# Ledger of designs, part 109: peptides against a protein of PDB entry 4BOS

Target 1, 163 residues: chain A of PDB entry 4BOS
Amino acid sequence: PVLTRTVVPADNSCLFTSVYYVVEGGVLNPACAPEMRRLIAQIVASDPDFYSEAILGKTNQEYCDWIKRDDTWGGAIEISILSKFYQCEICVVDTQTVRIDRFGEDAGYTKRVLLIYDGIHYDPLQRNFPDPDTPPLTIFSSNDDIVLVQALELADEARRRRQ
Target 2, 163 residues: chain A of PDB entry 4BOS as posed
Amino acid sequence: PVLTRTVVPADNSALFTSVYYVVEGGVLNPACAPEMRRLIAQIVASDPDFYSEAILGKTNQEYCDWIKRDDTWGGAIEISILSKFYQCEICVVDTQTVRIDRFGEDAGYTKRVLLIYDGIHYDPLQRNFPDPDTPPLTIFSSNDDIVLVQALELADEARRRRQ

## One batch from the design tools (peptide; made by RFdiffusion4, then SolubleMPNN)

Design b1_p23_6_s1 (from b1_p23_6, 10 letters changed)
Fold by OpenDDE base, seed 5:
Structure b1_p23_6_s1 (fold): chain B 163 residues (1-163), chain A 23 residues (1-23)
Amino acid sequence: as target 1 above (163 residues)
Amino acid sequence: SATAERLARNAALAAAAEAALAA
């Protein structure tokens, strides 16, 4: 089995597309972003005490209106929310630093999904199998540390190719 | 402007993501 990257469009919604891809088992749907943005906004709006100006950098309402625009990026806040919503650990491997940031690590989720990040763009990761009749895997056990090693290897190779 | 604000937010999110990934 080999961990591979599926390149999604760089359309300011790559995070949402990538998350959707992995949590839905490998479904590429660039049109998923508007709904996911609304989901984020709804969750943020539901807890203005936690999602304060200090966290959002603007008022709760302003953030909700902002994130629903199709030209704004998602980041750590959105990943954290999506991790909780989908009840899975979201692991992001950075090709610049060859490090993994794990969202939802302490939540006790049994599943994890993986994204690769290059400082600007997010892509989903999947495990391909030698048997062509076996579809790629995007949802892993949270105890599968081998996939994390493979993600680091993939990121390191990407870094070496760019430098 | 709206464009400037958009770019500033995107840059801030990218920076925050980088900081989180580096931790």
Scores: peptide ipSAE 0.019, ipTM 0.563, DockQ to the pose 0.131
Fold by OpenDDE base, seed 1:
Structure b1_p23_6_s1 (fold): chain B 163 residues (1-163), chain A 23 residues (1-23)
Amino acid sequence: as target 1 above (163 residues)
Amino acid sequence: SATAERLARNAALAAAAEAALAA
């Protein structure tokens, strides 16, 4: 089995597309972002005390309006929210540092999904199998450390290629 | 259903919105 990246469109919604891809088992849906943006806005609006201006960099209401735009970028806040929503650990391997940031690692989730990040763009990762009739896997056990090693290898290769 | 589960999780998050951010 080999871990590979699926390149999603380099638009402002690559994070959402990538998360959707992995949590839905490998479904590429570039039109998923508006709904996911609304979901995040709803969750943020539900707890203005936690999602404060200090966390958001703008007022709660301003953030909600901002994130629902189709040309604004998602980041760590959105990943954290989506991890909790989908009840899975989201692991982001950074090609610039060759490090993995884990979101939801202390929540006790049994599942993990993986993204690769280059500083501006997110792509989903999947495991391909030798049997061509076996579909790729995007949802892994949270105990599967091999997939994390493979992700680091991919990131290191990307760094060497300046990807 | 998957939809029902998503709705349930959404409701739970609305009641207890909390996120762990990576540094």
Scores: peptide ipSAE 0.021, ipTM 0.628, DockQ to the pose 0.025
Fold by OpenDDE base, seed 2:
Structure b1_p23_6_s1 (fold): chain B 163 residues (1-163), chain A 23 residues (1-23)
Amino acid sequence: as target 1 above (163 residues)
Amino acid sequence: SATAERLARNAALAAAAEAALAA
């Protein structure tokens, strides 16, 4: 089995496309972004006490309007929300630093998904199998630390290619 | 408790998801 990267469009919504891909078992749907943006906004709007200006960096209403725009980028806040929504750990391997940021790691989830990030763009990661009839795996056990090592290897290779 | 908070959050997220789909 080999961990591989699926390149999604760089259309300002790569985070949403990437998350959708991994949580839906490998479905590439760039058109998912508007719906996911609305989902994020609805979740944030539903709890203004928790999603305060201190957390969002802007008022709750301003954030909701902002995230629903088609040209704004998702980040850590959105990943955290999506981790909670999908009840899985979201692991982001950074090709610039060769480090993994783990979202939801303390929540006790049994599942994890992986993204790769280069400082501006997100892509999903998947495990391919030698048997061509076996579909790629995008949802892993939270106990599968081998996949994290493989993700770091991918990031390190990507870093070397740029240097 | 952490469990109670998690359950409450899950319920809120489910409601938010329904609202998002309806919007």
Scores: peptide ipSAE 0.021, ipTM 0.577, DockQ to the pose 0.017
Fold by OpenDDE base, seed 4:
Structure b1_p23_6_s1 (fold): chain B 163 residues (1-163), chain A 23 residues (1-23)
Amino acid sequence: as target 1 above (163 residues)
Amino acid sequence: SATAERLARNAALAAAAEAALAA
């Protein structure tokens, strides 16, 4: 089995497209972003004590309006929220540092999904099998640490190509 | 630039998230 990257559009919504891809088992749908942005806004609005100005960098309402724009980027707040919403660990491998940031690792989830990040763009990762009749896997066991090693190898190769 | 601002925000949020998870 080989871990591979699927390049999604660089349309400011790559995080949402990438998360949707992995949690839906490999479905590429760039049109998912508006609804996912609305989901974030709804969750942020539901807990203004936790999602405070100190956390958001703007008022709760301003953040909700901001994240629903089609030209604003999702980040760690969105990943954290989506991890909780989909009840899975979201692992982001960074090609600039060759390190993995894990979201939801202490929540006791049984599933993990993986993204690759280059500092400005997110893409989803999937495991391809040698049997052409076996579909790629995007949702892994939270005990599958081999996939994390493979993600680091993939990121390291990406970094080498840019040097 | 707007892009630089977004990147800076994301980096700061990532650091905060890591600190929260480590606590």
Scores: peptide ipSAE 0.023, ipTM 0.609, DockQ to the pose 0.049

Design b1_p23_6_s2 (from b1_p23_6, 11 letters changed)
Fold by OpenDDE base, seed 5:
Structure b1_p23_6_s2 (fold): chain B 163 residues (1-163), chain A 23 residues (1-23)
Amino acid sequence: as target 1 above (163 residues)
Amino acid sequence: SESERRRAENAELAAAREAELAA
């Protein structure tokens, strides 16, 4: 079993594409972004008390309009929202720092998914098996710390290739 | 750089968001 990355298009919506990929079990759909953006906007709009200007850095309405643009980038706030929406821990391994940021780690979710991040671009991670007839896995147990170790190894290798 | 800026923002927001969501 080996953890690998699937390179998604380096467009403005790589985060959404990557999240969609892992939570849907390995479905690559670069056209998923508009709906994902609308989902984020809907969630934010539904709770203006929590998603305040202090949290968003702009008014609730301004954020919703902003995130629905096709040229704006998702980040931590979007990951947090998607973690809650999909009821899973989202683990992001950074190839520059070789660290894992865990979103939803205190929520008690039983599932986790993994992304790899270089500071600009997000890609999804999957576990491949020696048996070619066994499909790759993108959704892991939240207790599977081996996959986190593998993600760190993958990130470290990526870092070594760049420096 | 854009990478550095985004990385820093991501780290800060990650910590803040986790605290907020847990509260």
Scores: peptide ipSAE 0.083, ipTM 0.741, DockQ to the pose 0.036; fails the geometry check
Fold by OpenDDE base, seed 3:
Structure b1_p23_6_s2 (fold): chain B 163 residues (1-163), chain A 23 residues (1-23)
Amino acid sequence: as target 1 above (163 residues)
Amino acid sequence: SESERRRAENAELAAAREAELAA
């Protein structure tokens, strides 16, 4: 088995497309972004005490309007929200620093998904199998540390290609 | 830059979670 990257469009909504891909078992749907943005806005609006200006960098209402735009970038806040919504750990491997940022690791989720990030763009990761009849895996056990090692290797290779 | 900001934000959240788990 080998961990591979599926390149999604760089259309300002790559985070949402990537998350959707991994949590849905490998479904590429760039059209999912508007609904996911609205979902995040709904969650944020539902808990203004937790999602405060200190967290959002703007008022709750301003954030909701902002995230629903088609040209705004998702980041750590959105990943945290999506991790909680989908009840899974979201692991983001950074190709520039070759480190993994884990979201939801304190929640006790049994599942994890992986994204690769270069500072601008997010892509989903999947495990491919030698058997062509076995579909790629995008949802892993939270105890599967091998996939994290493979993700770091993939990130390191990507970094070397840029140098 | 946006890239630097996002990277720093990701790292800070990850560090906070790690600290919480260690406590």
Scores: peptide ipSAE 0.157, ipTM 0.756, DockQ to the pose 0.034
Fold by OpenDDE base, seed 2:
Structure b1_p23_6_s2 (fold): chain B 163 residues (1-163), chain A 23 residues (1-23)
Amino acid sequence: as target 1 above (163 residues)
Amino acid sequence: SESERRRAENAELAAAREAELAA
């Protein structure tokens, strides 16, 4: 079993495309971004007292209008919201620092998904198997720490290739 | 740059935001 990267389009919505890919079991849909953006906006708008300016960096309404634009970048706050929505830990391995930022790690989720990040672009990660009849895995046990080691190795190799 | 901002947000602010969202 090998952890591999699926390259998604660099269209300002790579985070949403990548998250959709891993939580849906490996479905690549570059057209999913508008709906993903609306989903986040709906969640934020539903609780303006909780999703405050302190959390969002702007007013609730301003954030909702901003995140629904097709040229704005998702980041940590969007990952946190999506982690809660899909009830899974989202692990982001950074190829420049070779570190993993874990979202939802203290929430008690039984599932984790992985993204790889280079400072500009997000891509999804998947585990491939030698048996062609066994489909790739994008959803892992939250107890599977081996996949985290594999992600770090993948990121370290990517870093070395670019230096 | 936007890239620098994004990385800083993920690496430095993620824990704080996660704690707030988990509260």
Scores: peptide ipSAE 0.135, ipTM 0.756, DockQ to the pose 0.036
Fold by OpenDDE base, seed 1:
Structure b1_p23_6_s2 (fold): chain B 163 residues (1-163), chain A 23 residues (1-23)
Amino acid sequence: as target 1 above (163 residues)
Amino acid sequence: SESERRRAENAELAAAREAELAA
């Protein structure tokens, strides 16, 4: 089994496309972003006490308007929200630092998904199997630390190629 | 739909989860 990346469009919605891909078992849906943005805005708007201005960097309403724009980029806040929504740990391997940022790691989720991030763009990761009839795996056990090692190796190789 | 159910579940479970968002 080999961990590989699927390159999604390098647009302002790459995070949403990547998350959707992994949580849906490897489905590339270029049209998912508007609904994902509205979902996040709905969650944020529903709890202004938790999603405060201190956390958002702007008022709750301003954030909701901002994230629903077609040209704004998702980041750590959106990943945290999506982790909670999909009830899974989202692990982001950063090719600039060769480190994994884990979202939802203390929530007790049994599943984890992986993204690769280069400081600008997000892509989803999947495990491919030697048997061509076995579809790639995008949802892993939260106890599967081998996939994290493989993600680090993949990120390290990516970094070396850019240096 | 599954997403609709999850939205409702997420609201109920939010307080029981860790606070990933920190200033």
Scores: peptide ipSAE 0.021, ipTM 0.578, DockQ to the pose 0.024

Design b1_p23_6_s3 (from b1_p23_6, 9 letters changed)
Fold by OpenDDE base, seed 5:
Structure b1_p23_6_s3 (fold): chain B 163 residues (1-163), chain A 23 residues (1-23)
Amino acid sequence: as target 1 above (163 residues)
Amino acid sequence: SASAARLEENRRLAAELAALQAA
């Protein structure tokens, strides 16, 4: 089994496209972003005590208006929200630092998905199998630490290619 | 890009959000 990167369009919504891809089992839908942005805004608006100005860097309402724009970029806040919404751990491997940031790791989820991030762009990761008749896997056990090792290896290789 | 500009903030927020959600 080999962990591979599926390159999604380098538009302003690559995070949303990537998350959608992995949580839906490998479905590429670049048009998913508007609804996901609205979903995030809805969740943020519903809990102004937690999603405070201290967390958002702006007022709750300002954030909601901002994230719904088609040209704004998602990040840690959005990943955290999507982790909770989809009830899975979202692991982001950073090719610049060769580190994995784990969202939802203490929530007790049984599933994890993986993204790769280069400081600008997000892509989804999937496990391919030697048997061509076995479809790629995007949803892993939260106990599968091998996939995390493979993600780090993939990120390290990506880093070396940029040197 | 906006994502690049938010890289450091995202790393900080990841840690803070994880701590808050674990509490």
Scores: peptide ipSAE 0.030, ipTM 0.683, DockQ to the pose 0.038
Fold by OpenDDE base, seed 4:
Structure b1_p23_6_s3 (fold): chain B 163 residues (1-163), chain A 23 residues (1-23)
Amino acid sequence: as target 1 above (163 residues)
Amino acid sequence: SASAARLEENRRLAAELAALQAA
């Protein structure tokens, strides 16, 4: 089994497309972003005490309006929210540093999904099997630490190709 | 752009935000 990267469009919504891909078992849907942006805005608006200006960098309402634009980029705030929404750990491997940022690791989720990040663009990761009759896997056990090692190896290879 | 700067900031603050969510 080999961990591979599926390149999604660089259309300002790559984070949303990538998350949707992995949590839905490998479904590429570039049109998913508007609804996911609205979901983020709804959750942010529902808890202004937690999602304060200190965290958002702007007022709660301003952030909600901002994230719903089709040309704005999501980040750690969105990943944290989506981790809770989909009840899974979201692991992001960074090709610039070859490190993994884990979101939801202390929540007790039984599932994890993986993204690869190059500093601006997100792509989903999947495990391909040698058996052609076995479809790729995007949702892993939270106890599967082998996939994290494979993600680091993939990121290191990507970094070396770029440098 | 503002979006590019936001992404860089989010990358740097990822671990901190994760800890806040867990608390």
Scores: peptide ipSAE 0.028, ipTM 0.667, DockQ to the pose 0.043
Fold by OpenDDE base, seed 1:
Parts: structure tokens; sequence; C-alpha cells
Structure b1_p23_6_s3 (fold): chain B 163 residues (1-163), chain A 23 residues (1-23)
């Protein structure tokens, strides 16, 4: 078994497309972004006391309007919210630093998913199996640390290839 | 990029958010 990336469209919503891909078990749906943006906005709007300006960097209402725009980039805050919503650890492998940033690592989730990030673009990661009839795996056990090692190796190779 | 800046800028805040949501 080997860890590989699936290239999603390089639009402003690649984070959402990538998250959707991994949490849905490998379903590529670029049209998912508007609904995911609305989902995040709804979650934030539902609890203005928790999602404060201290967390958002702007007012609750301003953030909700901002994240629903089709040209705004998702980041760490959105990943954290999606981690909680899908009840899984989201691990982001950075090709620029060859480092893994883990979101939800202290939440006690039993599942983890992986994304690869190059400073501009997010792609989902998956484990391919030798058996061609076995579909790729995108949801891993939170105890599977081998996949993290493989992710680092993949990121290092990507960095060397300038990809 | 905008994504890189957002990720780095809010890393600490995201960690705090995640911790609070887990509690």
Amino acid sequence: as target 1 above (163 residues)
Amino acid sequence: SASAARLEENRRLAAELAALQAA
C-alpha cells in the first residue's frame, strides 16, 4: 500500500473540495464548496459567544459573509471547524516545510484524514492498495502513525520535485 | 498566498478553538 494524492481543481475552494473528498471516502465533488461554506457560516453564526472576534479576527457576521464568498480561501479556522463537524482529526502535510499540522489531535477522535498543502493549493491524500478491486482508503485510524510517516515522505518528494 | 497567510496567521487561534471544542 502506498499513499498518493488526488489533484483537485485549483480554485479558491480547494480546501473544501479536499476535505469533502477524504471524509466521504474518496468522492471528488468540486460542486460541494458552496454548501460547505454555508455549513461553516451556519456553525459560526449559531454560537456568536464561542466564535468571537478573538477567534475569528473579525465580527461573527463579517466572518460569515466573508467565508460564503466564492473567492475567499479556507484556512486553519475552517479546518478546525470541519474537524469538529466531521469528528475526525485533519492532518495537513506541508510540502514547504515537510511538516504535519494536526487539527483535532486532542479531541479523542478515532479517525484521521490527510491533506497535502503547498502554500497555495490543498489536495486530498489516499492509500492505494495492490488489489485493483480494493478502493483507496481516505479515512485512517487515529492510531495509524505509519500513514503520517508516509505523508512526510510524500511531501518531501513533492518538495524536491517542486510540486 | 492567501491560504498560506491565513494558515500561519491563525495557527494559534485554531489550536485554541480545537481545544475548546474538544472540551
Scores: peptide ipSAE 0.030, ipTM 0.696, DockQ to the pose 0.033
Fold by OpenDDE base, seed 3:
Structure b1_p23_6_s3 (fold): chain B 163 residues (1-163), chain A 23 residues (1-23)
Amino acid sequence: as target 1 above (163 residues)
Amino acid sequence: SASAARLEENRRLAAELAALQAA
């Protein structure tokens, strides 16, 4: 089994496309972003006390309007929200630093998904199997530390080749 | 670039928020 990267479109919504891909078991849907943006906005709007201006960097209403734009970039806040929504740990391996940022790691989720990030683009990661009849895996056990090692190796290789 | 800055600046905060949301 080998961990591989699936390149999604390099648009402003690559985070959402990548998350959708891994949580849906490997479904590439570049058109998923608008609904995911609306989902995040809905969650944020539903709890202005929790999602305060101090957390968002802007008013709750301003954030909701901002995140629903098709040209705004998702970040840590959006990943944390999506982790909670999909009830899984989201692990982001950074090719620039060759480290993994884990979101939802203390929530007790039994599942994790992996993204690879280069500073301006997110892509999903999947495990491929030698058996052609076995589909790739995008959802891993939160106890599967081997996949994290493989992700770090993949990121290191990407850094070396400036990918 | 905007996502990069937010990821680095809010990593720990985001993780804590996710944990609190699950509690």
Scores: peptide ipSAE 0.033, ipTM 0.696, DockQ to the pose 0.032

Design b1_p23_6_s4 (from b1_p23_6, 13 letters changed)
Fold by OpenDDE base, seed 1:
Structure b1_p23_6_s4 (fold): chain B 163 residues (1-163), chain A 23 residues (1-23)
Amino acid sequence: as target 1 above (163 residues)
Amino acid sequence: SATAARLAANAAERARRDAELAA
């Protein structure tokens, strides 16, 4: 088994497309972004006390309007929200630093998914199997530390290619 | 270009929000 990247479009919504891909078991659907943005806005609007200006960097209402635009980028805040919504740990391996940022790591989730990030663009990660009849895996056990090692190896290889 | 400016703005906004979350 090997961990591989699926390149999604760089259309300002790569984070949402990538998250959707991994949580849905490997479904590539760039058209999912508007609904993902609305989902996040709905969650944020529902809890203005938790999602405060200090966290959002703007008022709750301003954030909701902003994130629903088709040309604004999601980041750590949106990943945190989606982690809670899908009840899974979202692990992001950074190719610039060769480090993994884990979202939801202390929530006790039984599942984890992985993204790869280069400082601008997000892509989903999947485990491919030697048997061509076995579909790729995108949802892993939160106890599967091997996949984290593989993610770091993948990021390190990407970094070396840029050197 | 307009595209470059938009990318820079989005990157800056993402970085800012990421920092706020980490704080």
Scores: peptide ipSAE 0.291, ipTM 0.812, DockQ to the pose 0.100
Fold by OpenDDE base, seed 4:
Structure b1_p23_6_s4 (fold): chain B 163 residues (1-163), chain A 23 residues (1-23)
Amino acid sequence: as target 1 above (163 residues)
Amino acid sequence: SATAARLAANAAERARRDAELAA
């Protein structure tokens, strides 16, 4: 079994497309972004005490309107929210630093999904099996630390290609 | 270009938010 990267479109919504891909078991649907942006805005608006101006860098209302635009980028705030919404740990391996940032790691989730990030673009990761009749896996056990090692290896290879 | 400026702004804003949650 090997961990592989599926390249999604660089259309300003790669984070949302990538998250959707992994949590839905490997479904590529770039059209999911508008609804996911709306979901983020709804959750942000629901808790202005937590999602304060200090965190958002703008008023709660302004952030909600901003993230719903089709040309703005999601980041750690969105990943954190989506982790909680989908009740899974979201692990992001960074190809620039070869490090993994884990979102939802203290929530006690039984599942984890993986993304790869190069500082600009997000892509989803999946495990491919030798048997062609076995479909790729995108949702892993939170106890599966081997997949994290494989993600680091993949990121390290990507980093070397750019140096 | 306007596109380049927009991309740079998005990248900078993302970096800011990432740092806020990491701190």
Scores: peptide ipSAE 0.264, ipTM 0.800, DockQ to the pose 0.102
Fold by OpenDDE base, seed 5:
Structure b1_p23_6_s4 (fold): chain B 163 residues (1-163), chain A 23 residues (1-23)
Amino acid sequence: as target 1 above (163 residues)
Amino acid sequence: SATAARLAANAAERARRDAELAA
């Protein structure tokens, strides 16, 4: 089995598209972004004590209005929120640093999904199997550390291609 | 261009927020 990258559109909503792809088992739907942005805004608005101005960099209300715009970028805050919502660990392999940032790692989730990040753009990762009749896997066991090694290898290869 | 400015702003904002979350 080989870990591969599916390139999603660079339309300001790549994070949302990528997360949707992996948590839905490999469904590419760039049109998912508006509702995912709204979902995040709803969650943030529901807990202003936790999602404080110190974390958001703006008031809770200002953040909610901001994230619902179609041209603003999600990042670690949104990943953390989506990890909690989907009840899975979200692992992001960074091609610039060749390291993995794990979101939700202390929550005890049994499943993990993987994204690849180049400092600007997010893409989803999937495991392809030798048997062409076996569909790619996007949801892994949280005990599957082999996939993390494969993600690092993929990121390292991507870094070498840019240099 | 407006697009370049938007990209720069989004990148900077994301970087800031990511750093705040990590800290």
Scores: peptide ipSAE 0.296, ipTM 0.814, DockQ to the pose 0.103
Fold by OpenDDE base, seed 3:
Structure b1_p23_6_s4 (fold): chain B 163 residues (1-163), chain A 23 residues (1-23)
Amino acid sequence: as target 1 above (163 residues)
Amino acid sequence: SATAARLAANAAERARRDAELAA
């Protein structure tokens, strides 16, 4: 089995598209972004004590309005929120540092999904199988460390290609 | 350009928020 990257549009909403892809089992739907943004805004609005101004960098209300714009970028805060919502660990392999940042790793989730990040753009990762009749896998066991090794290898290759 | 400035602003904001979350 080989871990591969599916390139999603660079339309300012690549994080949301990528997360949706992996948590839904490999469904590419860039049109999911508005609802993903709204979902995050709703979650943030519902817990102003946790999602404080210190965390958000702006008031809770300002953040909610901001994240719902179609031209603002999600990052670690949004990933952490989506990890909690989908009840899965979200692992992001960074091609610049060849490091994996794990979100939700201490929450006890049984599942993990993987994204690849280059400092600007997010893409989803999937495992492809030799059997063409077996569809790619996007949801892994949280104990599957092999997929993390493969993600690091993929990121390292990406880094080498850019240098 | 306006596009470059917008991208830079988004990147900076993301970096700031990521750092804050990690702290």
Scores: peptide ipSAE 0.287, ipTM 0.810, DockQ to the pose 0.097

